Peptides against a protein of PDB entry 2QAS. Designs and how they scored, part 17

Target 1, 120 residues: chain A of PDB entry 2QAS
Amino acid sequence: PPEDLMQYEAMAQDALRGVVKAALKKAAAPGGLPEPHHLYITFKTKAAGVSGPQDLLSKYPDEMTIVLQHQYWDLAPGETFFSVTLKFGGQPKRLSVPYAALTRFYDPSVQFALQFSAPE

## One batch from the design tools (peptide; made by RFdiffusion4, then SolubleMPNN)

Design b1_p11_2_s3 (from b1_p11_2, 6 letters changed)
Fold by OpenDDE base, seed 2:
Structure b1_p11_2_s3 (fold): chain B 120 residues (1-120), chain A 11 residues (1-11)
Amino acid sequence: as target 1 above (120 residues)
Amino acid sequence: PPSMQSRFELP
């Protein structure tokens, strides 16, 4: 097939990443997400821009999935990345994840799912 | 895979 010099697929993927950003902004608003909505977010832990406790990230060398439902704090959805505080083993951990690092977004309440091809 | 995230706060 002819070469897609416009890279439409990549543009579409970026547009869909915008959905995640918008969803997180709703989650960060006062009162949080409207029940029963909650988010499962999967990302490449070694992707550029991903940051968090070394001990935590070391346990997940490839990908990890975080859940934003009841136990999340200080969710800050920026324009290129979001940060959030979650508890692991009862200890609060701060994670910063670029939207470009995402590989999966899922809201079980309405079975809405998105998949992304993140760079290695 | 899902992380070992703490989702519940015990009393």
Scores: peptide ipSAE 0.187, ipTM 0.758, DockQ to the pose 0.093
Fold by OpenDDE base, seed 4:
Structure b1_p11_2_s3 (fold): chain B 120 residues (1-120), chain A 11 residues (1-11)
Amino acid sequence: as target 1 above (120 residues)
Amino acid sequence: PPSMQSRFELP
């Protein structure tokens, strides 16, 4: 096929990453997400900019899925990344994830799904 | 599947 010098696919994916950012901003607003909406977010754990506890990330060498529903704290959706505190084994852990690291976004309440290509 | 994330508050 002809060479796409405009990189339309990348632009489209970035636009859809904006949906995730917007959704997280809604989640971070007072009152949180409107029930029953909740978010499953999958990301490449070794992608540039991903940060978190080594003991946690080492358990997920490729991808990791987090859920924002019942228990999440200090959700901070920035312009290029979001950070959030979640509990694993009862222990609070802070994660920072660039939107560019995302590979999947899913809201089971309305079966809304997005998939992204992220660097490996 | 999701990570081994705690979905509920633990004591």
Scores: peptide ipSAE 0.175, ipTM 0.749, DockQ to the pose 0.095
Fold by OpenDDE base, seed 3:
Structure b1_p11_2_s3 (fold): chain B 120 residues (1-120), chain A 11 residues (1-11)
Amino acid sequence: as target 1 above (120 residues)
Amino acid sequence: PPSMQSRFELP
């Protein structure tokens, strides 16, 4: 088959990463996400730009999934990455994740799911 | 599956 020199698939995936960014911006707005919406975000823990407590990331050598629903603070969705404070074992921990590190996005309330390939 | 994140904690 003909070679796609336009890289349409990559463009489409990048556009869909924009959906995640937009969703997080909505989540960060005053009042948070409109119920019952909540987000499951999966990302490669060793991807470039990912940062957080070493002890936490060490427990998830490949990827981990975080949930933004009841317990999350200071969600800051930037243009290339987002950061958020979550609790693990009762301890607040700050995570910084670039959108390029995402592998899955899911909102159970409406069964909306996206899957991505992420570089390490 | 989700990480062992504290999603809900009672007072």
Scores: peptide ipSAE 0.173, ipTM 0.744, DockQ to the pose 0.096
Fold by OpenDDE base, seed 1:
Structure b1_p11_2_s3 (fold): chain B 120 residues (1-120), chain A 11 residues (1-11)
Amino acid sequence: as target 1 above (120 residues)
Amino acid sequence: PPSMQSRFELP
């Protein structure tokens, strides 16, 4: 096939990742997400830039899905990554995830889904 | 499926 020097697919992926970023910024705004919207975010746990407690990440060697609905704190959506505090086993844990590490985004309230390619 | 995340907790 002909060589795509424009790298359109990559640009499209970046644009769609922008949707996730924008959604998270809405979630981080005062009042949080407008109900009944809530987010399921899946990411590669070993991707560059991903950070969190070792005990947690060790349980998910490939990827994991987090839910932003009722229990999430200090959501900080930056330009290249977002960080958030979630509870696992009742214990608050801080996760930092680059948007580039995402593989799936889903909002069940309106059945909006996105899939992304991410580093293994 | 989501991780084993605590989604509900009583105050």
Scores: peptide ipSAE 0.180, ipTM 0.754, DockQ to the pose 0.107

Design b1_p11_2_s4 (from b1_p11_2, 7 letters changed)
Fold by OpenDDE base, seed 1:
Structure b1_p11_2_s4 (fold): chain B 120 residues (1-120), chain A 11 residues (1-11)
Amino acid sequence: as target 1 above (120 residues)
Amino acid sequence: SPSMQSRFELP
């Protein structure tokens, strides 16, 4: 097949990752997400730039899914990554995830889903 | 599937 020098697939993926970033920015705004919207975000735990408690990440050697609905704090959606505080076992944990590490985004309230290719 | 995240906690 013809060589795609424009790399349209990559551009499309980046555009869709932008949807996640925009959604997180809405979630971080005063008042949080408008009910009943909530987000399921799946990412590769070993991707470059991913950081968090070793004890937590060790439990998910491939990927993990976090939920932003009722219990999330200090959500900070940057331009290349977002960070958020979530509780695991009752303990607050800070996670930092590059958008490039995402593999899935889902909002059950409206059944909106996105899938991405991420580094292995 | 979601991780074992604490989603509900009462004050």
Scores: peptide ipSAE 0.194, ipTM 0.773, DockQ to the pose 0.092
Fold by OpenDDE base, seed 2:
Structure b1_p11_2_s4 (fold): chain B 120 residues (1-120), chain A 11 residues (1-11)
Amino acid sequence: as target 1 above (120 residues)
Amino acid sequence: SPSMQSRFELP
């Protein structure tokens, strides 16, 4: 097939990453997400820009899924990455995840799903 | 895969 010099697929992927960013901004607004909406976010833990406690990330060498529903704090959706505080084993942990590191986004309340190809 | 995230606040 002809070579796509425009890289449309990549552009489409980036546009869809914008959906995640927008959704997180809604989640970060006062009052949080409108019920029953909640977000499952999967990302590559070794992707560039991903940061968090070493002890936590070491337990998830490939990817991990976080849930934003009831227990999340200080959600800060930036332009290129978002950060959020979650509890693991009862301990609060701060994670920073670039949108480019995402591999899956899912809102089970309306069964809305997105999948992304993230670099290894 | 789902993480071992705490989803509920224990009393």
Scores: peptide ipSAE 0.202, ipTM 0.779, DockQ to the pose 0.093
Fold by OpenDDE base, seed 3:
Structure b1_p11_2_s4 (fold): chain B 120 residues (1-120), chain A 11 residues (1-11)
Amino acid sequence: as target 1 above (120 residues)
Amino acid sequence: SPSMQSRFELP
């Protein structure tokens, strides 16, 4: 087959990462996500730019899935990464995740799913 | 699979 010198698949992946960014920006706006929408976000914990408590990340050496629904605070969706405070065992933890580290995005309310290849 | 994240607080 002919070689794709345009790398359209990579462009498409980047565009779809933009969907996640946009969704998080909606989630961060006043009032949060419109019910019943909520987000499952999976990312490679060892990817470049991922930041969080060592004790937490060490428990998830490959991938980690977080849920943005009932309990999340200070969601800050930047242009290259987002950060959010979540509770684990009742303790608030701050996570920073580059969009490039994402491997899965899912909104169960409408069964909308995206998958990505992420660098380690 | 989901992490062991607190989804809600019980009274």
Scores: peptide ipSAE 0.194, ipTM 0.772, DockQ to the pose 0.095
Fold by OpenDDE base, seed 4:
Structure b1_p11_2_s4 (fold): chain B 120 residues (1-120), chain A 11 residues (1-11)
Amino acid sequence: as target 1 above (120 residues)
Amino acid sequence: SPSMQSRFELP
């Protein structure tokens, strides 16, 4: 096939990442997500900009999936990354994840799914 | 699969 110098696929991917950002902003608004909506977010743990507790990230050397439903705090969706506090084994932990690190977004309530290509 | 995340408040 002919060479795509416009990089349309990448542009489309970035546009879809905007959906995730918008969804997280809705989740961060007063009252949170409208029930029963909740979010499964998968990301590459070694992608640039990903940060969190070492003991947690070391358990997930490739990808990690977090769920925003019942127990999440201080969700802060920025323009390039979001941060959120979640509990693992009962312990609150803060994660920061660039949108560029995402590989999957899923809302089981309406079976809405997005898949992304992230750097290895 | 999802991480070992707590979905409910633990005692």
Scores: peptide ipSAE 0.188, ipTM 0.765, DockQ to the pose 0.095

Design b1_p11_3_s1 (from b1_p11_3 with P1A)
Fold by OpenDDE base, seed 4:
Structure b1_p11_3_s1 (fold): chain B 120 residues (1-120), chain A 11 residues (1-11)
Amino acid sequence: as target 1 above (120 residues)
Amino acid sequence: ATPPPAPANAP
């Protein structure tokens, strides 16, 4: 089959990453997400730009899933990455995750799912 | 759509 030098699949994935960014901006607004919407976000922990506590990232050497429902604080969705404070074992931790590191986005309230091919 | 993996920040 002929080579796709335009890399349309990658462009399509980047466009869909914009959906995640937009959803997080809604979640960061006053009042948070409209009930019953909540977000499950999975990402590669070793991807470039991922930042967080060493003990936490060491526990999840490949992928990590976080949930944004009732307990998230200081959600800051930037243009290339988002940061958020979540509780792990009762302790608040700050995570910074580039959208390029995402592998899955899911809202179970309406069964909306996106999958992405992230770099290793 | 399949259920997501268990979240790390689940209580």
Scores: peptide ipSAE 0.397, ipTM 0.852, DockQ to the pose 0.928
Fold by OpenDDE base, seed 1:
Structure b1_p11_3_s1 (fold): chain B 120 residues (1-120), chain A 11 residues (1-11)
Amino acid sequence: as target 1 above (120 residues)
Amino acid sequence: ATPPPAPANAP
């Protein structure tokens, strides 16, 4: 097949990343996620812009999945990345993840799933 | 749909 110099697939992927951003903005709104919605987010831990406790990220050298349901605080969905406080081993820790680092988004309540190609 | 990987944080 001919070479796609427009990189349409990448454009489509970025558009779909917008869905995740929008979903997180809903999750960050007063009242949080409407039951029974909850979000599973998987990302490349070594992707540029990913930030969090070194000990935590070291446990997941490739990918890491987090869940946003009942236990999430100070969710801040920015335009290029989101940050959130979650409990790991009972301890609250802050994570910052660029949308570009995502590899999967899933809401099992309605079986909505998205997959992305992330840099690494 | 395929179930997601186990989350690192407690649900």
Scores: peptide ipSAE 0.390, ipTM 0.852, DockQ to the pose 0.837
Fold by OpenDDE base, seed 3:
Structure b1_p11_3_s1 (fold): chain B 120 residues (1-120), chain A 11 residues (1-11)
Amino acid sequence: as target 1 above (120 residues)
Amino acid sequence: ATPPPAPANAP
């Protein structure tokens, strides 16, 4: 097939990553997400820029999923990454995840799903 | 849409 020199697929994926960023900004706003919306976010744990407790990340050598519903704090959706405090095993821990590390986004309330290619 | 993967944190 003809070669796509415009790299449209990559452009489209980056645009869709913007949906996740926008959704997180809504989640970070006063009052949080409008019920019953909640977010499942999956990302590559070894992607560049991912940071968090090593003990936690070690348990998930490839991907891990987090959920933002009722138990999240200090959600800070930046332009290139977001950070959030979540409880893992009852312990609050801070994660920082670049949008480029995402592989899946899902909101079960409306069955909205996005999938992304992330660097290995 | 498929079910979401199991989250690492408490839902």
Scores: peptide ipSAE 0.386, ipTM 0.853, DockQ to the pose 0.835
Fold by OpenDDE base, seed 5:
Structure b1_p11_3_s1 (fold): chain B 120 residues (1-120), chain A 11 residues (1-11)
Amino acid sequence: as target 1 above (120 residues)
Amino acid sequence: ATPPPAPANAP
């Protein structure tokens, strides 16, 4: 088959990453997400730009999933990454995750799912 | 749609 020199799939993936960014901006807005929406976000823990407590990240050597529903604080969705404070084992910890590190986005309330290719 | 993996910050 002909080689896609335009890299359309990558373009589409980038567009879909925009959906995640937009969703997180809604989650960060006053009042949070409209009930019953909540977000499951999966990302590669070793991807470039991912930062957080070493003990936490080492526990998840490949990828980890976080949920944004009732217990998230200081969600800051930037242009290239988002940061958020969550509780792990009862302890608040700050995570910074580039959108490029995402592998999955899911909202169970409406069964909306997106999958992404992320660097190994 | 399949359910996501267990979240790390699950209570």
Scores: peptide ipSAE 0.398, ipTM 0.855, DockQ to the pose 0.924

Design b1_p11_3_s2 (from b1_p11_3 with P1A A6P)
Fold by OpenDDE base, seed 4:
Structure b1_p11_3_s2 (fold): chain B 120 residues (1-120), chain A 11 residues (1-11)
Amino acid sequence: as target 1 above (120 residues)
Amino acid sequence: ATPPPPPANAP
């Protein structure tokens, strides 16, 4: 088959990362997500720009999944990364995750799923 | 789509 010199698949992936950013901005707005929407986000823990407690990240050497539904605080969706406070083992901890580090996005309420290639 | 892995911050 002919070689794709335009790299359309990569362009499409970048566009789809925009969906995650937009969804998080909705989640961060007053009132939060409209029920029953909630978000499962999976990311590479060793990707450049990922930041969080070392003890937590050490438990997940490859990927980690977080859920944004009822227990999340100070969600801040920036242009290149988002940060959020979640409870792990009952303790609140802050995570910062670049959108480029994402490998999966899922909203069970409508069975909407996205998969991404992330830095290894 | 299949369900995602268990979230680390699951209650």
Scores: peptide ipSAE 0.374, ipTM 0.850, DockQ to the pose 0.942
Fold by OpenDDE base, seed 3:
Structure b1_p11_3_s2 (fold): chain B 120 residues (1-120), chain A 11 residues (1-11)
Amino acid sequence: as target 1 above (120 residues)
Amino acid sequence: ATPPPPPANAP
């Protein structure tokens, strides 16, 4: 097949990452997500810019999935990454995840799914 | 769409 010098697939992937960012901004708004919407977000734990408790990230050497439904706090969706406080084993912990680290986004309420290639 | 992997912050 001919070479794609425009890199359209990468452009499309980045555009779709924007959907996740926009969804998180909705989730961060007053009142949170409109019921029954909730978000499953999967990301590469070793991707550049991912930060959180070492013990937690070590437990998930490749990918981790988090859910944003009823139990999330201080969600801060920035332009390049988002941060959020979630409970793991009952303990609140802060995660920061670049959008570039995402591999999957899913809202089961409407069965909306996105999949991404993330850097190693 | 397939179900998501189990979330780490699930009880």
Scores: peptide ipSAE 0.374, ipTM 0.850, DockQ to the pose 0.920
Fold by OpenDDE base, seed 1:
Structure b1_p11_3_s2 (fold): chain B 120 residues (1-120), chain A 11 residues (1-11)
Amino acid sequence: as target 1 above (120 residues)
Amino acid sequence: ATPPPPPANAP
């Protein structure tokens, strides 16, 4: 196929990443997500900008999935990344994940799914 | 849609 020097697919992917950002902003609003909505977010743990406990990230050398439903705190969806406190093994830990690191977004309540090709 | 893998922070 001819070369796409416009990189339209990447543009489309970036636009769709905006959906995740918007969803997280809704989740961060007072009252949280409207029931029964909840978010499964999968990301590349070694992607640039991913930050969190070393032991946790090392446990997931490729991808990691987190869920935002009833137990998330201080969700801060920025413009390029989001941060959130979640409990892992009962211990609260802070994660920072750039939207560019995402590989999957899923809301099972309405079976809405997005998948992305994330840079490593 | 295909269910996601188990979340690391599953209760």
Scores: peptide ipSAE 0.373, ipTM 0.849, DockQ to the pose 0.932
Fold by OpenDDE base, seed 5:
Structure b1_p11_3_s2 (fold): chain B 120 residues (1-120), chain A 11 residues (1-11)
Amino acid sequence: as target 1 above (120 residues)
Amino acid sequence: ATPPPPPANAP
């Protein structure tokens, strides 16, 4: 097959990452997500820029999934990464995840799913 | 779409 020098697949993936960013901005707005929407976000824990408690990240050496529904605080969706406070084992912990580290985005309420390739 | 794996912050 002919070689794609334009890297269209990468362009498309980057565009779709924008959907996640936009969705998180909606989730961060006053009132949160409109019911019954909620978000499952999966990311590579060892990807560059991922930040969080070492003990937590150590439990998930490859990928980790978080859910944003009713128990999330201080969601801050930036331009290149988002940060959020969630409870793990009953303790609030802060995570910072670059959009480039994402591998999956899913909203079960409407069965909307996106899958991404993230560097290891 | 397939359901996601169990979330780390599940109650």
Scores: peptide ipSAE 0.374, ipTM 0.852, DockQ to the pose 0.926

Design b1_p11_3_s3 (from b1_p11_3, 3 letters changed)
Fold by OpenDDE base, seed 3:
Structure b1_p11_3_s3 (fold): chain B 120 residues (1-120), chain A 11 residues (1-11)
Amino acid sequence: as target 1 above (120 residues)
Amino acid sequence: AVPPPPPANAP
């Protein structure tokens, strides 16, 4: 097949990452997500810019999935990454995840799914 | 759609 010098697939991937960013901004707004919407977000734990408790990230050497439904706090969706406080084993932990680290986004309430290729 | 992987912050 001919070479794609425009890199359209990468452009489309980045555009779709924007959907996740926009969804998180809705989730961060007063009142949170409109019921029954909730978000499953999967990301590469070793991707550049991912930060969180070492013990937690060590449990998930490749990918980790988090859910934003009823139990999330201080969600801060920035332009290049988002941060959020979630409970793991009953303990609140802060995670920061670049959008570039995402591999999957899913809202089961409407069965909306996105899949991404993330850097190693 | 395929169901999501189990979330780490699930009880």
Scores: peptide ipSAE 0.368, ipTM 0.849, DockQ to the pose 0.929
Fold by OpenDDE base, seed 4:
Structure b1_p11_3_s3 (fold): chain B 120 residues (1-120), chain A 11 residues (1-11)
Amino acid sequence: as target 1 above (120 residues)
Amino acid sequence: AVPPPPPANAP
């Protein structure tokens, strides 16, 4: 097959990362997400820019999944990364995750799923 | 869509 010199698949992936950013901005707005929408986000824990407690990240050497539904605080969706406070083992901890580190996004309420290639 | 892995912050 002919070689794709335009790299359309990569362009499409970048566009789809924008969907995640937009969804998180909706989640961060007053009132949060409209029920029953909630978000499962999976990311590479060793990707550049990922930040969080060392003890937590050590438990997930490859990927980690977080859920944003009822227990999340101070969600801050920036242009290149988002940060959020979640409870792990009952303890609140702050995570910062670049959108480029994402490998999966899922909203079970409408069965909407996205998969991404992330830095290894 | 396949269900996601268990979230680390699951209650």
Scores: peptide ipSAE 0.370, ipTM 0.849, DockQ to the pose 0.942
Fold by OpenDDE base, seed 5:
Structure b1_p11_3_s3 (fold): chain B 120 residues (1-120), chain A 11 residues (1-11)
Amino acid sequence: as target 1 above (120 residues)
Amino acid sequence: AVPPPPPANAP
């Protein structure tokens, strides 16, 4: 097959990452997500820029999934990464995840799913 | 769509 020098697939993936960013901005707005929407976000824990408690990240050497529904605080969706406070084992912990580290985005309420390729 | 794996912050 002919070689794609334009890298269209990468362009499309980057565009779709924008959907996640936009969705998180809606989630961060006053009132949160409109019911019954909630978000499942999966990311590579060892990807560049991922930040969080070592003990937590150590439990998930490859990928980790978080859910944003009713128990999330201080969600801050930036331009290149988002940060959020969630409870793990009953303890609040802060995570910072670059959009480039994402591998999956899913909203069960409408069965909307996106899948991404993230560097190892 | 395929259901997501169990979230780390599940109650």
Scores: peptide ipSAE 0.371, ipTM 0.851, DockQ to the pose 0.924
Fold by OpenDDE base, seed 1:
Structure b1_p11_3_s3 (fold): chain B 120 residues (1-120), chain A 11 residues (1-11)
Amino acid sequence: as target 1 above (120 residues)
Amino acid sequence: AVPPPPPANAP
């Protein structure tokens, strides 16, 4: 196929990443997500900008999935990344994940799914 | 849709 010098697919992916950002902003609003909505977010743990406990990230050398439903705190969806406190093994830990690191977004309540090709 | 993998922070 001819070369796409416009990189339309990447543009489309970036636009769709905006959906995740918007959803997280809704989740961060007072009252949180409207029931029964909840978010499964999968990301590349070694992607640039991913930050969190070393032991946790090392446990997931490729990808890990987090869920935002009833137990998330201090969700801060920025413009390029989001940060959130979640409990892993009962211990609260802070994660920072750039939207570019995402590989999947899923809300099972309405079966809405997005998948992305994330840079490593 | 295909269910996501188990979340790391599952209760």
Scores: peptide ipSAE 0.368, ipTM 0.848, DockQ to the pose 0.931

Design b1_p11_3_s4 (from b1_p11_3, 3 letters changed)
Fold by OpenDDE base, seed 3:
Structure b1_p11_3_s4 (fold): chain B 120 residues (1-120), chain A 11 residues (1-11)
Amino acid sequence: as target 1 above (120 residues)
Amino acid sequence: ATPPPPAANAP
């Protein structure tokens, strides 16, 4: 097939990553997400820029999924990454995840799903 | 649509 020198697929994926960023900004706004919306976010734990407790990340050597529904704090959706405090095993921990590390986004309330290719 | 993967911070 003809070679796509424009790299449209990559452009489209980056645009869709913007959807996640926008959704997180809504989640970070006063009042949080409008019920019943909640977000499942999956990302590559070893991707560049991912940071968090080493014990937690070691438990998930490839990917891990987090949920933003009722129990999240200090959600800070930046332009290139977001950070959030979540409870794992009852313990609050801070995660920082670049949007480029995402592999899946899902909102069960409306069955909205996105999938992304992330660096290995 | 498929069900969401298990969340690490799920209660």
Scores: peptide ipSAE 0.437, ipTM 0.859, DockQ to the pose 0.880
Fold by OpenDDE base, seed 4:
Formats: C-alpha cells, structure tokens, sequence
Structure b1_p11_3_s4 (fold): chain B 120 residues (1-120), chain A 11 residues (1-11)
C-alpha cells in the first residue's frame, strides 16, 4: 500500500486529544462535571513531560490510570498538559500529564471511549 | 466499550 506522507492518522489523533482537553476544562469549571459524568484517563508514565512523585511513578513504570469523579482538586487543564491533585493512599499528590502521553480516555456514564498511540 | 483499568487513585 502507498505511504501516507501526510500522516493523516496522527493528525486525527491530535484532533481527538482536543476532546480530552475540552472535557477537562469542563471538569475544572465551578461545580465540576455534570452528574453522572466522570473520567478515566490512562497515560504512559515514562513519556516526556510527565511529572509526579517518584514513589508513585515507580509503582507504575508503564501506564497509570486516574479517575476524575468526586475527589480531585486544583485541576488545571493547560494547552499542552494538565495538572491535578489526587489522593493516593490517602495522601494528596500533584500530577502533570501532557496530552501527548495519553493512551485512553473513558467516560463510563455514556460509554464514550478514545484510544491513542503514545510515544514510549 | 470495555471497562476501564483500575484507577490508581481509587479508594
């Protein structure tokens, strides 16, 4: 088959990453997400730009999934990455995740799912 | 649609 020098699939994935960014901006608004919507986000922990506590990232050397439902704080969705405070083992910790590091986005309330090919 | 993997911050 002929080579796709335009890389349309990559462009399509980048466009869909915009859906995640938009959803997180809704989640960051006053009052949070409209019930019963909540978000499961999976990302590559070793991807460039991922930042968080060493002990936490060491526990998840490949991928990590976080849930944004009832217990998330200071969600800050930027243009290239988002940051959020979550509780792990009862302790609040800050994560910073580039949208490029995402591998899965899921809202169980309406069974809306997105999958992404993230760099290793 | 399949169930999401377990969340690291799940209680």
Amino acid sequence: as target 1 above (120 residues)
Amino acid sequence: ATPPPPAANAP
Scores: peptide ipSAE 0.438, ipTM 0.860, DockQ to the pose 0.927
Fold by OpenDDE base, seed 1:
Structure b1_p11_3_s4 (fold): chain B 120 residues (1-120), chain A 11 residues (1-11)
Amino acid sequence: as target 1 above (120 residues)
Amino acid sequence: ATPPPPAANAP
């Protein structure tokens, strides 16, 4: 097939990343996610811009999945990345994840799933 | 749909 110099697939992927951003903004609104919606987000831990406790990220050298349901605090969905406080082993920790680092988004309540190609 | 992998912050 001919070479796509427009990189349409990448454009489409970025558009779909917008869905995740929008979903997180809904999750960050007063009242949080409407039951029974909850979000599973998977991302590349070594992607540029990913920030969090070194000990935690070290446990997941490739990908890491987090869930936003009942136990999430100070969710801040920015335009290029989101940050959130979650409990790991009972301890609250802050994570910052660029949308570009995402590899999967899933809401099992309605079986809505998205997959993304993220930087290695 | 395929179930998501275990969440690191799962309770």
Scores: peptide ipSAE 0.435, ipTM 0.859, DockQ to the pose 0.905
Fold by OpenDDE base, seed 5:
Structure b1_p11_3_s4 (fold): chain B 120 residues (1-120), chain A 11 residues (1-11)
Amino acid sequence: as target 1 above (120 residues)
Amino acid sequence: ATPPPPAANAP
């Protein structure tokens, strides 16, 4: 088959990453997400730009999933990454995750799912 | 219905 030199699939993936960014901006807005929406976000923990507590990230050497529903604080969705404070084992911890590190986005309330390719 | 994946910060 002909080689796609335009990299259309990558373009589409980038567009879909925009959906995640937009969703997180809604989650960060006053009042948070409209009930019953909540977000499961999976990302590669070793991807470039991912930052957080070493003990937490070492527990998840490949990828980890976080949920944004009732207990998230200081969600800051930037242009290239988002940061958020979550509780792990009862302890608040700050994560910073580039959108490029995402592998899955899921909202169970409406069964909306996106999958992404991320750096190994 | 697709179940949610295990979340690291799940209570």
Scores: peptide ipSAE 0.436, ipTM 0.854, DockQ to the pose 0.741

